# Designs tried in a protein design run: peptides against a protein of PDB entry 6O8C. Part 38

Target 1, 262 residues: chain A of PDB entry 6O8C
Amino acid sequence: VGLRYEKISLPKIHPRYDLDGDASMAKAVTGVVCYACRTASTLLLYQELMRKGVRWLVELVKDDYNETVHKKTEVVITLDFCIRNIEKTVKVYEKLMKVNLEAAELGEISDIHTKLLRLSSSQGTIESSLQDISSRLSPGGLLADTWAHQEGTHPRDRNVEKLQVLLNCITEIYYQFKKDKAERRLAYNEEQIHKFDKQKLYYHATKAMSHFSEECVRKYEAFKDKSEEWMRKMLHLRKQLLSLTNQCFDIEEEVSKYQDYT

## One batch from the design tools (peptide; made by RFdiffusion4, then SolubleMPNN)

Design b1_p11_6_s4 (from b1_p11_6, 5 letters changed)
Fold by OpenDDE base, seed 1:
Structure b1_p11_6_s4 (fold): chain B 262 residues (1-262), chain A 11 residues (1-11)
Amino acid sequence: as target 1 above (262 residues)
Amino acid sequence: DLEEIYKKIFG
């Protein structure tokens, strides 16, 4: 789960004035910050896709819930109908018992009635479970998707754009250092400018890497962790719904065995 | 089935 990315670090910057070394260093720094920009963009895209996936999954689970509620309702109707019919039958046999007829059959029917009442009682537990699930899925519930909008990085943060600005500054210095290298020797004033640009390059690079680490990577990791936790809970909830549905089917099957007595 | 029961008893 999640995107794999390589941990990147800035190359060592030597304080010594060296046109060849400085050009090589600047090239390496440009590469690292460029990678950071691309990675930040990829991480953002992943999170946006995950947010869409989260919304999709919420709707899917809501559909599962509604289906389970529908099945439960169907079973309740069937069960209640069966109970009413059995109760009528019991009354008929009780009248017949006054003349000592069909005592054995009355016992069997009474047992069936007792079993049906137990099944009816289990419906209360199913209802309670469904209510719990509904509360968890409701706005403000434990499985609300509000975290998906809060955690991680967002397009509005403009992290990629901020990094790109820094990359542009670094790239400009890199190209100047390439030119400086080609000159082999610089006049005093140009040498001083080169030294100042080297300091600027370092400043921009460190700023870029700090921003990347703190505002992109760290937030992405937090989003990833929250997503994994939420996903596990949602999958568990789906399993619970399936279990409840199966319980309804089991009750329906049991009731069907006694329909011949109604 | 109630109908079947009635048939069994009174039929």
Scores: peptide ipSAE 0.000, ipTM 0.276, DockQ to the pose 0.002; fails the geometry check
Fold by OpenDDE base, seed 5:
Structure b1_p11_6_s4 (fold): chain B 262 residues (1-262), chain A 11 residues (1-11)
Amino acid sequence: as target 1 above (262 residues)
Amino acid sequence: DLEEIYKKIFG
């Protein structure tokens, strides 16, 4: 869920020279661009916080991965030990048969051996899955967080500062238009200056809104979309790790049943 | 138990 912001648009600018209308228009433009500045700042802050969250989650998942690998290793050691002991037992029973002694337990031991070998095979699958997860988490992998650095807006872009400069220019013109309105009538030269300033206001406002839309909002939306997609994938990966961990515990429990035969 | 098996063979 991203930040909620209102869609803003510039007021209509009437081409007619009107001191009252121009002052009102300039006030409205100032308000809109001011909102854009504040919104841009908020969007930037959100993205920076999300980047921190992404880094945190990556470390958390790496820890989960390491724990799973550790558990898998423990189970492999236990399983290998059990297999070796059972194999020795099988050899002893084979010798008993050669000397015509009763080996009624041979069938049971052989079955246990077969089961342990199956468990060993499943460990290979778990290992492959862990390797896949590792590759996905590695630099350049599908779950790498490089997108967080590439997508969206960054403090280095200085978008808020750029918008603030434009806002300052617009605000100056607005204050002049307030003064012009108070005069009710301007001399010819002052009227021409007013008209030129109105054009400048339009230029600055358009530039500000274009910058806000294209460099702030659009990039933010792209970042938000990427973050949501990445987050879903990471959560799924965590579930996979949990599943693998549980499989290791299940194998360990099953192996423990055969320890009495070793 | 391996020890029990050995006892059966040699005992």
Scores: peptide ipSAE 0.000, ipTM 0.280, DockQ to the pose 0.002
Fold by OpenDDE base, seed 2:
Structure b1_p11_6_s4 (fold): chain B 262 residues (1-262), chain A 11 residues (1-11)
Amino acid sequence: as target 1 above (262 residues)
Amino acid sequence: DLEEIYKKIFG
């Protein structure tokens, strides 16, 4: 997932003085840099939206975690209560067994007790898994969202504005070249100015494209890659939480089968 | 049910 953009390159700038060619070239350069500006803006917007999404997802997953912890706690309480009741029942039956009564039932209850203890043991595994997830979600953890603030481009970088300034300079030269073209022939001084402006145009265009590629595109790609990796990990974590939740429900259901013995 | 067990013993 990411924004598709076209790889853009500057047209060839011929050193030869040609009013028609220079106007055409300037138009093309203007178009390319204009595209770069728009693209940079779009890339920035995408990243900002993604950062919002990242924050949202973090909160969502934290909520899921808390719900899972709550459910786990509920199950532990229920399970412990059931175990205590079964243990009391076992003691009663052991006393009755001395009178040669209810021996078969004692065996069944003891089996239930053993099963409940196994379920209780599984809670330890769930707890350890939850702790691991908590550590990953904690500040400084593997799933921390600090990368979202570090990677990519930010509004404070003013990349779009910087490109816009360069675009403005280029556009001005383009409009002048249109005028020059309309004149068909320039006086010597105007010709020299035209040549000088052509050099300026090249300078601005090159600077714009370098800035676009190095400060906008490259950083965006880095952000995109990091976001995809992080998102994959977060989705996996959510699946883990869901699995743990389901395990809690399964345990609760299993315990409910033995409530008649308590 | 513990109550049922008690009833069986003392009831």
Scores: peptide ipSAE 0.000, ipTM 0.278, DockQ to the pose 0.002
Fold by OpenDDE base, seed 4:
Structure b1_p11_6_s4 (fold): chain B 262 residues (1-262), chain A 11 residues (1-11)
Amino acid sequence: as target 1 above (262 residues)
Amino acid sequence: DLEEIYKKIFG
């Protein structure tokens, strides 16, 4: 769900000289372009806020990553410690067996040792996954936020200001047409000026709408699409991190079952 | 749609 805006279009401009009609048309055009200006501003604001959100989310995910790495490290240390202790225990029991003590426990301990070694081997996979995630989050990685700085519209583009200039020109003509309407009839020279201004109005309006559509709306839509794609990827990455964290906890839990043998 | 994605991430 993105920012909703209404599709706007310019009113029909009649070529016929009509003071009443021209004033009404000019008013409508002014309204449309005014709406475009406001919409452009809103779209820009939305994108800027989204960019802030993107940056924030990146940092959040990086923090989650670091926590996962920390947990993984903790588990590795614990697992290694447990393995070493079990190995010592195995050696002790082997010595005891030479003295004709019960060998039944040696088999169980050996099985535990084997299981622990399997768990240890899985750590390599987790490490590889974490490295992959790190690479994706790194500068230039697949999940870098560079797109957020490139896509869409930016304050530096001055789109709103450009539209405002055109709006000012249009508004000026509108007010003149309002005055012309009040005169009921214009002298020849004033009529020619009116006709010329009507052409200018059309030019400015068309330019404004073109700029709005191509430089504001279109780029916004592109930004929106890119942001959604990126967000899906970030969501997936976060799920991966959670999965890795859970795997670490699972390993820790398994190791805890064998601590009594250490 | 984007809002829904945010909710999935942070919700």
Scores: peptide ipSAE 0.019, ipTM 0.681, DockQ to the pose 0.008; fails the geometry check

Design b1_p11_7_s1 (from b1_p11_7, 5 letters changed)
Fold by OpenDDE base, seed 1:
Structure b1_p11_7_s1 (fold): chain B 262 residues (1-262), chain A 11 residues (1-11)
Amino acid sequence: as target 1 above (262 residues)
Amino acid sequence: DEKLKEVEEKE
């Protein structure tokens, strides 16, 4: 679940000269752009933390994979040993059958041998599944974490700093408009400066909001969507690994039942 | 293993 933020918009800027209205408008603009700065910082922090989490999860899943491969190898060795012993036993009982001895036991051992061979055949499917998982986790695989480094916003983009510069310019104009309001009336030259500063305020505010929307919010949303998709795939892969591990344990348990006959 | 040894010893 990504961070929730409120959609922000600039207040309406009236073209008419009004000292009280312009001070109030400038205050509102300052508030909106300040919120954009804080939100951009929070969105950046979230993405950086998520990137760390992604790297951690990749290492965890690789460890799970290695453990599953190790268990599979152990089971293969045990199963092969059991098959060899049962095959020796079958040969001994076949010799005894020539003397009409132990016919019932030979049938049971032959059935065990058939079951063990079926278990051995299932190992090929497990191996193929493990190879598929390995390919997906490998560099360039479908579950590679390269997207986490490419998508979203990064500290190197300096988006927060760029927004802060614009906020500083806006805040300076706001403080001047508070002073202008306190004077109640401005001289002609001061009135012209006020009108020019109002245009500058609008320019800085529009630039800040465009930058916030295009470079912060949009990229964050793309990162969020990719992270959610990737996370679902990784969780599914972990379930597959667990299933394969359980299959190995089931085979080991079944083989253990027949070890007493060896 | 022990039963296998017993059968091998009887051969």
Scores: peptide ipSAE 0.000, ipTM 0.376, DockQ to the pose 0.002; fails the geometry check
Fold by OpenDDE base, seed 3:
Structure b1_p11_7_s1 (fold): chain B 262 residues (1-262), chain A 11 residues (1-11)
Amino acid sequence: as target 1 above (262 residues)
Amino acid sequence: DEKLKEVEEKE
């Protein structure tokens, strides 16, 4: 779930010269662009935190993978040892079968041997699954975190600073319009300056809103969508690792039942 | 405009 933000729009700019209306409009524009600047900063911070979280999660899952591989290796060694011991026992009994008394015990041991071989085959499937997971986590794999460094907005883009510069220009004009309002009437030259500044304000505001929408919001939404997809895949992978771990424990438990025959 | 250009040039 990403950050929620409100859709912002610039107030309508009336072409008519009105000192009270222009001051009020300039105040509203300042407020909107100020909100855009703050929102851009918040969206940037969120993405930076998310990138840290992504890196952390990758390392966590790699650790889980390594633990699972270690457990699998342990179980394989134990299972192979048990199989070898059972095979030795079978050979001894076959040599002793010259005496009719041991036929029932030999049958039981042979059945155990068959079961252990089936368990060994299941370990091959676990190994293949672990290799698949490793390939997905590897550089260039489907779960690589390279997207987190490429998508979205970055501090190096200086989007907040760019918006702040525009906000400063707008704020300066707003303060001038507040002074103009206090004068109630301007001389002809001052009126022309006011009209010119109103055009500048509109230009800066439009530039700020376009930059905010195209370079901040759009890129953030793309980052958010990609992060959600990636996170779902990572959570699924963790479930797969847990399943494989449990399978290893189940095999180990089953093997332990037959150790008394070795 | 100059300040914006300065910010863009620092990229």
Scores: peptide ipSAE 0.024, ipTM 0.638, DockQ to the pose 0.041
Fold by OpenDDE base, seed 4:
Structure b1_p11_7_s1 (fold): chain B 262 residues (1-262), chain A 11 residues (1-11)
Amino acid sequence: as target 1 above (262 residues)
Amino acid sequence: DEKLKEVEEKE
């Protein structure tokens, strides 16, 4: 998962004055920095889309949580009702036993009561698990999405625009070097300007590549890694919720077997 | 691609 990009490097810049070589070098540099600009833009877009996805997933998991809580509550109500009914039945039979009526059914009902109480105890564990999940999803919790707003690159950083400015400067020098090449020979003053522009080109290119690597690529990779880690944790949490839901259904099914005795 | 092509086409 993630965008694949090619590692780019600047071509070697020869210190010697050579109109043909300098034009070719400038062309190559322009291409590399252009690629960096496009890549930076793509990486930014990816991160923005991922941030939307993160927000969406958080809401989805919150909905799953609420559904699980609702189901748990329903089962608790049903279970409590069943327990109350069995307890009433036990009391009736206990009274009848005092009058020498059949004792055999009382043992079975008492066993059912004990089983129901065990099921009720398991609901406490489910509740504790749900509370833990809620705490993890809450603001400041371990699964908070705050990292998505902090990590990576953002439109407000204006990295693409900064790179574009540098690209424009480089491109301008390239076009001049193309003209210089066409002249085949420059006058002394123009030659000096060419040499200075070559230094400027190197400066801009180096700045662009440094910015791209440090402020775009590195931060993107950090964001990607963090997102993958967070995603795994969220998916695991979702599985936990599903497990808890299934436990509630299992309890409900067991309770239904005993409702026929009430 | 378009900007790179533009640079290449202008040669």
Scores: peptide ipSAE 0.023, ipTM 0.681, DockQ to the pose 0.029; fails the geometry check
Fold by OpenDDE base, seed 5:
Structure b1_p11_7_s1 (fold): chain B 262 residues (1-262), chain A 11 residues (1-11)
Amino acid sequence: as target 1 above (262 residues)
Amino acid sequence: DEKLKEVEEKE
């Protein structure tokens, strides 16, 4: 679940020259753009935290993978040793059978050998699954974290700083409009300046809101969606690794039953 | 405007 933020919109700007109305409008615009700045900063912080979490999870899953590979290798060694010993035993009993001795025991040992060979074949499937997982985690793989660096907003984009500059310009005009309101009436030249500043305020406010919506909010939502999708895939992969680990333990347990014959 | 340009140029 991502951060909750309120939808914001600029107040209506009236074309009419009105010192009281213009001061009130400028105050409202300042408030809206101030909220946008704070929200953009919070959204950026969230994404940076999530990027750290993504990197951490990748390392955790790599550790799980390495542990699974280690366990698989251990089981392969044990299984191969058991197979070699059983094969030696089979050869001995085959020689004894030529003298019409130990026929029943030979049958049992041969059955064990067959079972061990089946277990050995299953190791190939586990190996292929591990290789697939490795490929998915590798650079350029389907579970690579490159998206976390590409998607969303980044400190290098300077979005918060850009919005802050616009907010500063808007705030300056607002303070001037408060002074203008206090004068109750402006001379012709000051009135013209006020009208020009009102146009500048509109320009800065529109630019700020467009930047906030397109470069901050939209990109954040895209990052959030990608992160949720990637997280689900990573959790599924961890379950696959656990399944492979359990298969290795099951094989090891089964092989242990035959160690008394070796 | 000048400060905004400066921020944009530093990118």
Scores: peptide ipSAE 0.023, ipTM 0.631, DockQ to the pose 0.039

Design b1_p11_7_s2 (from b1_p11_7, 3 letters changed)
Fold by OpenDDE base, seed 2:
Structure b1_p11_7_s2 (fold): chain B 262 residues (1-262), chain A 11 residues (1-11)
Amino acid sequence: as target 1 above (262 residues)
Amino acid sequence: DEELKKVEEEL
């Protein structure tokens, strides 16, 4: 779930010279661009925190993977040992049968051997699944976190600082328009300066809003979408690892039933 | 302040 922000737009700028209206408009523009600066900063912070979270989750899942591999290896060793012992027992009973000693237990031991071989075959499937997971987590894999370093906005982009510069320019004009309003009437030269400053304010405001929309919001939304997709895939992978771990425990439990025959 | 001036030059 991404951060919620309000869609902002610039107030309508009237071309008519009006000291009261222009001061009010400049105040509103200052407010909008100030909100854009704060929002851009918040969006940047969120992305930086998410990048840290992504790195943390990658390490966590790698640890889960290593634990699963370790458990699988342990079960394989135990299972192989049990199979070898059962095979030795089968050979002994086969020799006894050649000496005309009836071993009613030979059938049961042979059945156990068959069951253990089936369990051993399932280990191959678990191994293949672990290899797939490893490939996905590897550099360049489908679950690589390289996107987190590429997508979105970064402190190095200096977007917040750029917006702050534009806000400073707008704020300066706003304060001048407050003074102009207090004068009630301007001399001809001062009136012309006021009109030019109004154009500059519009230029700075438009530039700020374009930068905010295109370089801050758009890139943030792209980062958010990719992060959500990646997060879903990682959570699914963790469930797969848990399933594989449980399969290893199930095999270990089944093998333990036959330890009395070893 | 100096960093802001650099940003102004980039704008």
Scores: peptide ipSAE 0.031, ipTM 0.718, DockQ to the pose 0.037
Fold by OpenDDE base, seed 4:
Structure b1_p11_7_s2 (fold): chain B 262 residues (1-262), chain A 11 residues (1-11)
Amino acid sequence: as target 1 above (262 residues)
Amino acid sequence: DEELKKVEEEL
């Protein structure tokens, strides 16, 4: 579940000089940009946490891979040992058959040998699957976590700090407009300053909102989408590993049925 | 809207 954030927009800025209206507008703008700062910080934190989670999952899946490889190796050793024993038994029975002993048992043992060889051939498919998984997990592979370092926003981008600077400028103008409102009327020079500050406020606010939307929200959404896609692929890969492990267990179980003949 | 209102109240 991704972070939910509200779509924010700047209030309409009226071009007319109005001390009461301008103070109210400035307050609203300050609130909106303050929310943007907090949201940007939260979105950044979320991404950093997700990056940690991604790294953790990569290591977990690598461990699962190694365990599967070990299990496969164990099965191969056991299977090869069983095959060798059956082959020895076949040779013994072939010698005994030359001396007029029971032909019926030789047929059964030969069938077991054939089954074991089929199981051995399936190990090649498991090996190929493991190699594919390894290649995907390797550096530069399809499931590499390099995207997590590239996509989204990072502390190094200083987006929160940039927004905070703009917020500080806006807040300062708001406090001035609150004072101006209290004066009810301004002298000509102060009125001109107020009008100029209103333009500055608009400039800072629009810059903040643009930065928030383009550099924070948009990049976050891209990161989120990429992370969800990658996560699905990783979980699927993990399921594939489990399937391969289960296939190894199934082979062991089949081999165990024939150990009584050795 | 509610979170924005909270921020506006804090100012």
Scores: peptide ipSAE 0.024, ipTM 0.674, DockQ to the pose 0.024
Fold by OpenDDE base, seed 3:
Structure b1_p11_7_s2 (fold): chain B 262 residues (1-262), chain A 11 residues (1-11)
Amino acid sequence: as target 1 above (262 residues)
Amino acid sequence: DEELKKVEEEL
């Protein structure tokens, strides 16, 4: 998952003065730096969209967590109520055993009581698991989204605008080289200007490509890698929440079987 | 335009 981009490189710049060759080279350089500008913009947009997605997913998982906690609480209340009722029934039967022999019924109710107590013990494990999940989602936790605000490229970095400025300078030189080509021959002074502009073009192009590689691509790849790792962990956490929810439903269903004895 | 000029000055 992620945006695919082509590796771009600057064309070879020949030191020889050649109006046709220099115009062609300048055109190629303009194309490469233009691609870098567009790619940088696309990579930035992707990261901004991903940051929105991260925030959305965090809220979704928090909602799932709260729902699971609510369900767990309901089950605990129901289970505790059932246990208390069974305990009262056990006490009544123990008193009745002094008057009438109801040993079989008392044994059955006692077994139910033991089963309910085991279910109650499992709720402690669910609670501990929910607390762990909460700690991971909390600020400073292992699944905090702080990285999404720090890593990668941001609009405030003005990377696209910086590249655009360099592209504008390169494009201006390219258009001049097209004119120079059309003249077929330059006077000595114009030839010297052309040679200086060729050096400027190389400087701007190199600066653009370095900035693109170091400040756009490298930071994007780091953001992408972190986002993929974080996303996998979040999806796993959602599966854990679903498992805990299902365990609560299973306990509730089992408790419902014993409500007829209360 | 003015913002681009500021960026150009930073370059």
Scores: peptide ipSAE 0.030, ipTM 0.721, DockQ to the pose 0.038
Fold by OpenDDE base, seed 5:
Structure b1_p11_7_s2 (fold): chain B 262 residues (1-262), chain A 11 residues (1-11)
Amino acid sequence: as target 1 above (262 residues)
Amino acid sequence: DEELKKVEEEL
């Protein structure tokens, strides 16, 4: 669940010269752009926290992978040992049959050998699955975290600082418009300056809102969507690793039943 | 102030 923010819009700017209206408009614009600055900062902090979480989850899944590989290796060693011992036993019983000794147990031992070979084949499938998982987690793999460094907004983009500069310019004009309102009437030259400052205010406000929408909000939403998709895939991969681990335990348990024949 | 000016130039 991402951060909730309110959709903000600039107030309507009336083209008519009105000292009371212009001061009120400038106050509203200042409030909106101030909210944009605070929101941009919050969205940046959220993304930085999520990047830390992504890195943490990658390391956790790598640990799960290594544990699964270790367990698989243990089972392979045990299984190979059992197979070798059963093969030796089969050879002994085959030799006993050649000398007309009763080898009633040969059929049972041969069946055990066949079952162990089947289990060995399943280990090959587990190995292939682990290799696929390793490939997906590797640099350039489908579950690589490179997107977390590329997508979204970063401190190096200086988006909050850029918005703060525009907010400072807007705030300065707002304070001037408060003074102009207090004068109730301006001389011709002061009126012309007020009109020019109103145009500058509009320019700065529009630039701030465009920057906020395109460089902060849009990129944040893209990062959020990508993070949710990646997180679902990582959780699914962890379930796959757990399944492979359980298969290794099941094989180990089955092999333990035949250890008495070795 | 100088850092803000650099950011302003990048705008």
Scores: peptide ipSAE 0.030, ipTM 0.721, DockQ to the pose 0.038

